# Peptides against a protein of PDB entry 5FRP: the designs that were tried, part 113

Target 1, 225 residues: chain A of PDB entry 5FRP
Amino acid sequence: VEWTESIPQIIATREDISKELNQALAKTFIDSDPRVRRTSVMIFNKVPVTEIWKNITNKAIYTSLLHLAREKHKEVRELCINTMAKFYSNSLNEIERTYQNKEIWEIIDTIPSTLYNLYYINDLNINEQVDSVIFEYLLPFEPDNDKRVHRLLTVLSHFDKKAFTSFFAFNARQIKISFAISKYIDFSKFLNNQESMSSSQGPIVMNKYNQTLQWLASGLSDSTK

## One batch from the design tools (peptide; made by RFdiffusion4, then SolubleMPNN)

Design b2_p20_2_s1 (from b2_p20_2, 12 letters changed)
Fold by OpenDDE base, seed 2:
Structure b2_p20_2_s1 (fold): chain B 225 residues (1-225), chain A 20 residues (1-20)
Amino acid sequence: as target 1 above (225 residues)
Amino acid sequence: DELKKAEPNLGWAYAYRKLK
């Protein structure tokens, strides 16, 4: 753990990390101690993306990072999912594609597919986290249409078949959620009117309101788990 | 119209077996 904790400082101070250090770092991602794995993931959060790309040249490190997205240890997994999504976004923004870094980009370009494939786990907590990182890092709000479309095309260009299916399912869900929210608002407005609530439609709308809430809540993860 | 659970019934990935 102590050794791994020193790595961010080493990367920040050295222009070139030795092959031996890269090999040693690669081993920490598969360490039996989740604290070591966590610390290893944190390197990608603590070190600027440009320095990571410059100094971490061992492909196994990036591959191992992506594998941790499916780790059993919840804290490490959650950290990894956030880290890899952020790292992807930062890489797109700050790292140029060159011949020298092509092999690393081939791995990094699979991050969106890796994340969308997590929906197949059918875990509400994982789904919620993936939703969050999609909106925060993969497909953030961009007012410039050309930039937004370019980002979207970049994300989709490396999807596998499963990721595409997940993507379409995600979008379909968003439409349904939007519709449900719209209905929730309509019912809420109706119920907030005393005359409407006292009408023959009052009880009917109340039931629909409750059903809508139940439906919306059914997709939310249990924060206690 | 019953808002059907929009759960993408995406098939259980191998990862689920590792998590459960």
Scores: peptide ipSAE 0.066, ipTM 0.660, DockQ to the pose 0.053; fails the geometry check
Fold by OpenDDE base, seed 5:
Structure b2_p20_2_s1 (fold): chain B 225 residues (1-225), chain A 20 residues (1-20)
Amino acid sequence: as target 1 above (225 residues)
Amino acid sequence: DELKKAEPNLGWAYAYRKLK
């Protein structure tokens, strides 16, 4: 753990880290101690993306990072998912594609597929996290149409079949959620009117309101888990 | 009722991959 914690400083101060250091770092991502794995993932959060690409040249490190998205240790997994999504976004924004970094890009370009494939685990906590990182990092809001489309096409261009399916399912779900929210708002407005509540429709709308809330809540994870 | 037909999940029947 202590050794791994020193790595960010080493990367920041060295022009290029040795092959041996890369190999040693690669081992920390598969360490049996989740604290070591966590610390390793944190390197990607503490070191600027440009320095990561410059100094971390062992592709096994990137592969191992992506693998941790399916880590059984919850804290490590959650950290990894956020980290890889952010790293992907930062890489797209700051790192040019060259011949020298081609092999690393081939791995990084699979991050979207890796994330969308997590939906097949059918875990509500994971789903919520993936939803979050999609909107925050993978497909963030972009007012420039050309940039937005370009980002979307970049993300989709490296999808596997399952990721595409997941992508379409995600979008379909968003439409359903939007509809439910719209109904929630309508029912809420109705119920906030005393005259409406006293009408024959009052009990009916109240029931629909409760059903809508139940439906919306059913898609949310238990925060206590 | 559209809400009754809507699913909160993404439409997969069962998880095919599990955490290690």
Scores: peptide ipSAE 0.060, ipTM 0.669, DockQ to the pose 0.118
Fold by OpenDDE base, seed 1:
Structure b2_p20_2_s1 (fold): chain B 225 residues (1-225), chain A 20 residues (1-20)
Amino acid sequence: as target 1 above (225 residues)
Amino acid sequence: DELKKAEPNLGWAYAYRKLK
């Protein structure tokens, strides 16, 4: 743990990290101690993306990072999911594609697929987290149409079959959620009107309102778990 | 009626991969 905690500082201060250090770092991602694995993931959060790409050249490290997205240890997994999504976004924004870094990009380009494939675990907490990182890092709001389309195409261009399926399901769900929210608003407005509530439609709308709330709530994870 | 058929979660019949 202590050794791994020192790595961010080393990367920040050294322009050339030895092959041996890269090999040692790669081993920490598969360490039996979750604290070591956690600390290893934190390197990608503490060190600027440009320095990571410059100094971490062992592809096994990046591959191992992606594998931790399915880590059984909750804290490590959650940290990893956020970290890799952010790292992907930062890489797209700040790192050029070159002949020298092509092998690393081949791995990094699989991050979107890795994340969308997490939906197949069928865990509400994981789903919620993946939703969050998609909107925050993978497909963030972009007012420029060309940039937005380019980002979308970049994300999709490396999808596997399962990721595509998940992507379409995700979009379909978003449409449904949008519709439900719209109905929630309409019903709320109706229920706030005393004349409407006293009408024959009052009880009907109340029932629909409750059903809408139940449907929306069913998609939320339990924060206590 | 659309809400009755819709699931808010991405429900999958098959778990693609297990947790490590």
Scores: peptide ipSAE 0.066, ipTM 0.665, DockQ to the pose 0.129
Fold by OpenDDE base, seed 4:
Structure b2_p20_2_s1 (fold): chain B 225 residues (1-225), chain A 20 residues (1-20)
Amino acid sequence: as target 1 above (225 residues)
Amino acid sequence: DELKKAEPNLGWAYAYRKLK
């Protein structure tokens, strides 16, 4: 743990990290101690993306990072999912594609697929997190249409079949959620009007309101878990 | 009722145990 904690500083100070250091770092990502794995993931958060690309040349490190998205240890997994999504976005924004970094890009380009494939675990907490990182890092709000489209195409260009299926299911769900929220708002407005509540439609709308809430709640993770 | 037809999940049947 202590050794791994020193890595960010080393990366920041040295122009070239030795092959040996890369090999040692690669081992920390698969360490039996979750604390070590966590610390390893944190390197990607503490070190600028440009320095990571420059100094971390062992492709196994990047592959191992992606594997931690399915980590059994909840904290490590959650950290990894956020980290890899952010790293992907930062890489797209700051790292040029060159012949020298092609092999690393081949791995990094699979991050979107890796994330969308997490939906197949069918865990509400994981789903919620993946939803979050998609909107924050993979497909962020971008006012520039060309940039937004380019980002979308970039994300989709490396999807496997399962990721595409997940992507379509995700979008379909978003439409449903949008509809439900719209109904929730409408019903809420109705119920907040005393005259409307006293009408013959009052009880009917109340029931629909409750059904809408139940549906919305059913898709949310339990915050206590 | 369109709301009744909607499911909040993504329609996959895998369990948490698939996490590995």
Scores: peptide ipSAE 0.059, ipTM 0.672, DockQ to the pose 0.106

Design b2_p20_2_s2 (from b2_p20_2, 10 letters changed)
Fold by OpenDDE base, seed 5:
Structure b2_p20_2_s2 (fold): chain B 225 residues (1-225), chain A 20 residues (1-20)
Amino acid sequence: as target 1 above (225 residues)
Amino acid sequence: SELEKAEPNLGWAYAKKLLE
């Protein structure tokens, strides 16, 4: 752990780290101690993306990072999911594709598929996190239409079949959620009107309101878990 | 690794019954 904690400083001060250091770092990602794995993932959060690409040249490190997305240890998994999504976004924005980094890009380009494939686990906590990183890092808000389309095409261009299926399912779900929220708002407005509540429709709308709330809540993870 | 299903649910499975 202590050794791994020193890596960010080393990467920040050196233009090129040794092959041996890369190999040693690769081992930390598969260490039996989750604290070591966590610290290793944190390197990607503490070191600028440009420095990571410059100094971490062992592709096994990137592959191992992606594998941690399905790790059993919750804290490490959650950290990894956020880290890889952010790293993907930063890489797209800051790293040029060259012949020298082609092999690394081949791995990094699979991050969207890796994340969308996590929906097949059907865990509400994981789903919530993947939802979050999609909106924050993979397909962030972009007012420029050309840039938005370009980002979308970039993400989709490396999808596997399962990721595509998940992508369409995600979008379909979002439409349904939007509809439910719209109904929630309408019912809320109705119920907040005393005249409407006193009408024959009052009890009917109240029932629909409750059903809508139950539907919306059913997809949310338990904050206690 | 964690187990995966054949198809993604993405949550709100219960909600499907309520909105239909």
Scores: peptide ipSAE 0.119, ipTM 0.735, DockQ to the pose 0.136; fails the geometry check
Fold by OpenDDE base, seed 4:
Structure b2_p20_2_s2 (fold): chain B 225 residues (1-225), chain A 20 residues (1-20)
Amino acid sequence: as target 1 above (225 residues)
Amino acid sequence: SELEKAEPNLGWAYAKKLLE
């Protein structure tokens, strides 16, 4: 753990990380101790993306990072999911595609698929996290239409079949959620009107309101678990 | 190994019946 914690400083100060160091780092991602794995993931958060691309040349490290998205240890998994999404976004923004880094890009370009495939685990906590990183890092709000479209195309261009399916399911869900929220607002407005509540429609709308709330709540993770 | 389902369930699959 202590050794791994020193790596960010080493990467930041040295232009050439030895092959041996890369190999050693690769091993930390598959270490039996979750603390070691966590520390390894944190390297990607502590070191600038440009320095990572420059100094981390072992493909196994990137592959192992992506694999940790399915880590059993919750903390490591959650950290990994956030880290890889952020790293993907930063890479798209800051790293030029060259012949020399092509092999690493081939791995990094699979991050969107890796994330969208997590929806197949059917865990509400994971789903919530994936939702978050999609909106924050993969398909962030971008006022520039050209940039937004380019980002979308970049993300989709490397999707596997499962990721596409997940993507469409996600979008369909968002439409449904939007509709439900709209109804929730309408019902809330109705219920806040005393005259409306006293009408024959009062009880009916109240029931629909409750159903809408239940529907919305059903997809939310229990923060207490 | 968390058993991957054949289709992604994004949390609101069961709730379809409530809004319809």
Scores: peptide ipSAE 0.120, ipTM 0.733, DockQ to the pose 0.148
Fold by OpenDDE base, seed 3:
Structure b2_p20_2_s2 (fold): chain B 225 residues (1-225), chain A 20 residues (1-20)
Amino acid sequence: as target 1 above (225 residues)
Amino acid sequence: SELEKAEPNLGWAYAKKLLE
């Protein structure tokens, strides 16, 4: 753990990170101690993306990072998911594609697929987190249409079949959620109107309101778990 | 209702466990 904790500083200050150091770092990502794995993931958060790309040249490190998205240890997994998504976004923004870094990009370009494939785990907490990182890092709000389209195409260009399926399902779900929220608002307005509540439609709308709430709630993870 | 039939989760048919 202590050794791994020193790595960010080393990467930030040294330009000549040895092959041996990279190999040693790669091993920390598969260490039996979740604290070591966590610390390893944190390297990607503590070190600027440009320095990571410059100094971490062992592709196994990046591959291992992606694998931690399916980690049993919840804290490590959650950290990893956020980290890889952010790293992907930062890489797209700051790292030029060159011949020298091609192999690393081949791995990094699979991050979107890796994330979208997590939906097949059928865990509400994971789903919620993936949703969040999609909106924050993979497909963030971009007012420039050209940039938005290019980002989308970049994300999709390396999708596997399952990721595409998840992508379409995700978008379909978002439409449904939007509709449900709209109905929730409508029903709420209706129920807050005394005249409407006193009408024959009152009980009907109340039932629909409850159903809508139940549906919306069913898709939300329990924050206490 | 349409909402009751909708599933909030994704990929039921391809459900996998962690690390699989």
Scores: peptide ipSAE 0.084, ipTM 0.642, DockQ to the pose 0.106
Fold by OpenDDE base, seed 1:
Structure b2_p20_2_s2 (fold): chain B 225 residues (1-225), chain A 20 residues (1-20)
Amino acid sequence: as target 1 above (225 residues)
Amino acid sequence: SELEKAEPNLGWAYAKKLLE
């Protein structure tokens, strides 16, 4: 742990990292101690993306990072999911594609697919986190249409079959949620009108309102886990 | 390491039907 904690500083102060150090670092991602794995993931949060790409050249490190997205230790997994999504976004923005970094890009380009595949775990907490990182890092708000489309195409271009399926399911869900929210608003307006509530439709709308709320809440994770 | 399901459940899969 202590050794791994020193890595960010080493990377920040050195122009290159030895092959041996890369190999040693790769081993920390598969360490039996979750603290070591956590610390390893934190390297990607503490070191600028450009420095990571420059100094971490062992592709096994990147592969291992992606594998942690499915590890059993909750804290490490959650950290990894956020980290890899952010790293993907930063890489797209700051790292050019070259012949030298092609092998690393081949791994990094699978991050969107890796994340969308997490929906198959069918865990509400994981789903919530994946939703968050999609909107924050994978497909962020972009006012420029050309850039937005380009980002979308980039994300989709490396999807596997399962990721595509998950992507379409995600979009379908968003449409349904949007519809539900619209109904929620309509019902709320109705319920806020005394004349409407005193009508024969009052009890009916109240029931629909409650059902809508229940439906919306059903997809939310429990705050207590 | 976590078990995958055959199809993704994005949180609302079992509550898909909105009663209008």
Scores: peptide ipSAE 0.122, ipTM 0.732, DockQ to the pose 0.153; fails the geometry check

Design b2_p20_2_s3 (from b2_p20_2, 10 letters changed)
Fold by OpenDDE base, seed 2:
Structure b2_p20_2_s3 (fold): chain B 225 residues (1-225), chain A 20 residues (1-20)
Amino acid sequence: as target 1 above (225 residues)
Amino acid sequence: SELEKAEPNLGYAYAYRKLK
């Protein structure tokens, strides 16, 4: 743990990290102690993306990072999912594609697929986290249409079949959520009108309102679990 | 992964079947 904690400072000194250090770092990602694995993931959060790309040249490190998205240890997994999504976004924004870094980009370009494939686990907590990182890092709001389309195409260009399927499912869900929210608003307006509430439709709309709320809530994870 | 299913479940799909 202590050794791994020193790595961010070493990388920040702008000296090329030796092959030996890269090999040693690669081992920390598969360490039996989840604290060591966590610390290893944190390197990608503590070190600027440009310095990571410069100094971490062992492709096994990047592959291992992506693998931790399915880590059994919840804290490590959650950290990894956020870290890899952010790292992907930062890399797209700050790292030029060159011949020298091509092999690393081939791995990094799989991050969107890796994340969208997590929906197949069918865990509500994981789903919520993936939703969050999609909106924050993968497909953030971009007012420039050309930039937005370019980002979308970049994300989709490396999708496997399963990732495409989950992408379409995600979008379909968003449409359904939007519709449910619209109904919620309509029912709320109706229920806020005293005359409407006193009508024969009052109880019916109340029931529909409650059903709509239940539906919306059903997609949310239990915050206590 | 042993946890991977054939189709993605985004949470709302299960509830939608119950509301129909």
Scores: peptide ipSAE 0.027, ipTM 0.661, DockQ to the pose 0.145
Fold by OpenDDE base, seed 5:
Structure b2_p20_2_s3 (fold): chain B 225 residues (1-225), chain A 20 residues (1-20)
Amino acid sequence: as target 1 above (225 residues)
Amino acid sequence: SELEKAEPNLGYAYAYRKLK
């Protein structure tokens, strides 16, 4: 743990990291102690993306990072999912594609697929997290149409078949959620009107309102878990 | 008037173990 905690400083102060250090770092990502794995993932959050790409040259580190997205330990998994999504976005924005970093890019370009494939776990907590990182990092709001389309095409260009399927399902779900929210608003407006509530439609709308709320809530994870 | 099924139905796999 202590050694791994020193790595961010080393990366920040050195122009390059030795092969031996890269190999040692790679081992920390697969360490049996989740604290060690957590600390290793945190390197990607503490060190600028440009310095990561410069100093971390062992492909195994990046591959191992991606694998942690499916690990059993909740805290490490959650940290990894956020970290890899952010790292992907930062890499797209700041790292030029070169011959020298091609092999690393081949791994990093699979991050979107890795994330979209997490939907197949069918866990509401994981789904919520993946939803969040998609909107925050993979496909963020971009007012420039050309940039937005370019980002979308970049993300999709490296999808596997399962990722495409989950992508379509995700978008279909978002449409349904939007519709439900719209209905929630309409019903809420109706129910807030005393004259409307006293009408013959009052009980009917109340029922629909409750059904809408139940449907919306069913898509949310239990905060107690 | 009822909304569609509640579950996202994005997949059916289970969580995986840590990969070494």
Scores: peptide ipSAE 0.071, ipTM 0.698, DockQ to the pose 0.061
Fold by OpenDDE base, seed 4:
Structure b2_p20_2_s3 (fold): chain B 225 residues (1-225), chain A 20 residues (1-20)
Amino acid sequence: as target 1 above (225 residues)
Amino acid sequence: SELEKAEPNLGYAYAYRKLK
């Protein structure tokens, strides 16, 4: 753990990280101790993306990072999901595609697919996290249409079949959520009007309101679990 | 091993079937 904690500083200060250090670092990502794995993932958060690309040359480190998205240890998994999504976004923004880094890009370009494939686990907590990182890092709000389209195409261009299916399911869900929210607002407005509540439609709308709330809530993880 | 389902269940599909 202590050794791994020192790595960010080493990477930041050294121009060239030895092959040996890369090999040692690769082992920490698969360490039996979740604390070691956590610390390893944190390297990607603590070190600038440019320095990571420069100094982390062992492709096994990147592949291992992606595998931790399915980590049994919740904290490590959650950290990993956020980390890889952020790293992907930062890489797209800051790292040029060259012949030298092609192999690493081939791995990094699979991050969106890796994330969208997490929806097949059917865990509400994971789903919520993936939703969050999609909006924050993969497909962030971008006012420039060309940039948005380019980002979208970049994300989709490396999807596997499952990720693509998941992507469509996600979008379909978002439409449904939007519709439900719209209905929730309409029902809320209706119920906030005393005259409307006293009408024969009052009980009917109340019932629909409750159903809408229940539907919206059903997609949310229990924050207590 | 978190068993992957054949289709992604994004949480809202189950509730919709009960509301119909």
Scores: peptide ipSAE 0.072, ipTM 0.714, DockQ to the pose 0.140
Fold by OpenDDE base, seed 1:
Structure b2_p20_2_s3 (fold): chain B 225 residues (1-225), chain A 20 residues (1-20)
Amino acid sequence: as target 1 above (225 residues)
Amino acid sequence: SELEKAEPNLGYAYAYRKLK
């Protein structure tokens, strides 16, 4: 743990991280101690993206990072998912594609697929987290249409079949959620009108309102778990 | 075991079938 905690400082201060250090770091991602794995993931959060790309040249480290997205240890997994999504976004924004970094990019370009494939786990907490990182890092709001399209195409260009399926399912869900929210608003307006509530439609709308709420809530994880 | 299912469950899917 202590050794791994020192790595961010080393990366920040040294331009020539040795092959040996990269190899040692790679081993920490598969360490049996979840604290070590956690600390290893934190390197990607603490060190600027440009410095990571410069100094971490062992592709096994990046591959290992991606594997932690399916980590059994909840805390490590959650940290990894956020970290890799952020790292992907930062890399797209700040790192030029060159011949020298091609092999690393081949791995990093699989992050979107890795994330969308997590929906197959069918865990509500994971789903919520993946939703969050998609909106925050993977496909963020971009007012420029060309940039938005280019980002989307970049994300999709490396999808596997399962990721595509998840992507379409995600979009379909968003449409459904939007519709449900619209109905929720309509029903709420109706129920706030006393004359409407006193009508024969009052009880019917109340029932639909409750059903809509239940539907919207059904996709939310239990925050207590 | 986080068993990967054949179809992604993004939430809402099961509830939507009941609302139809």
Scores: peptide ipSAE 0.052, ipTM 0.706, DockQ to the pose 0.144

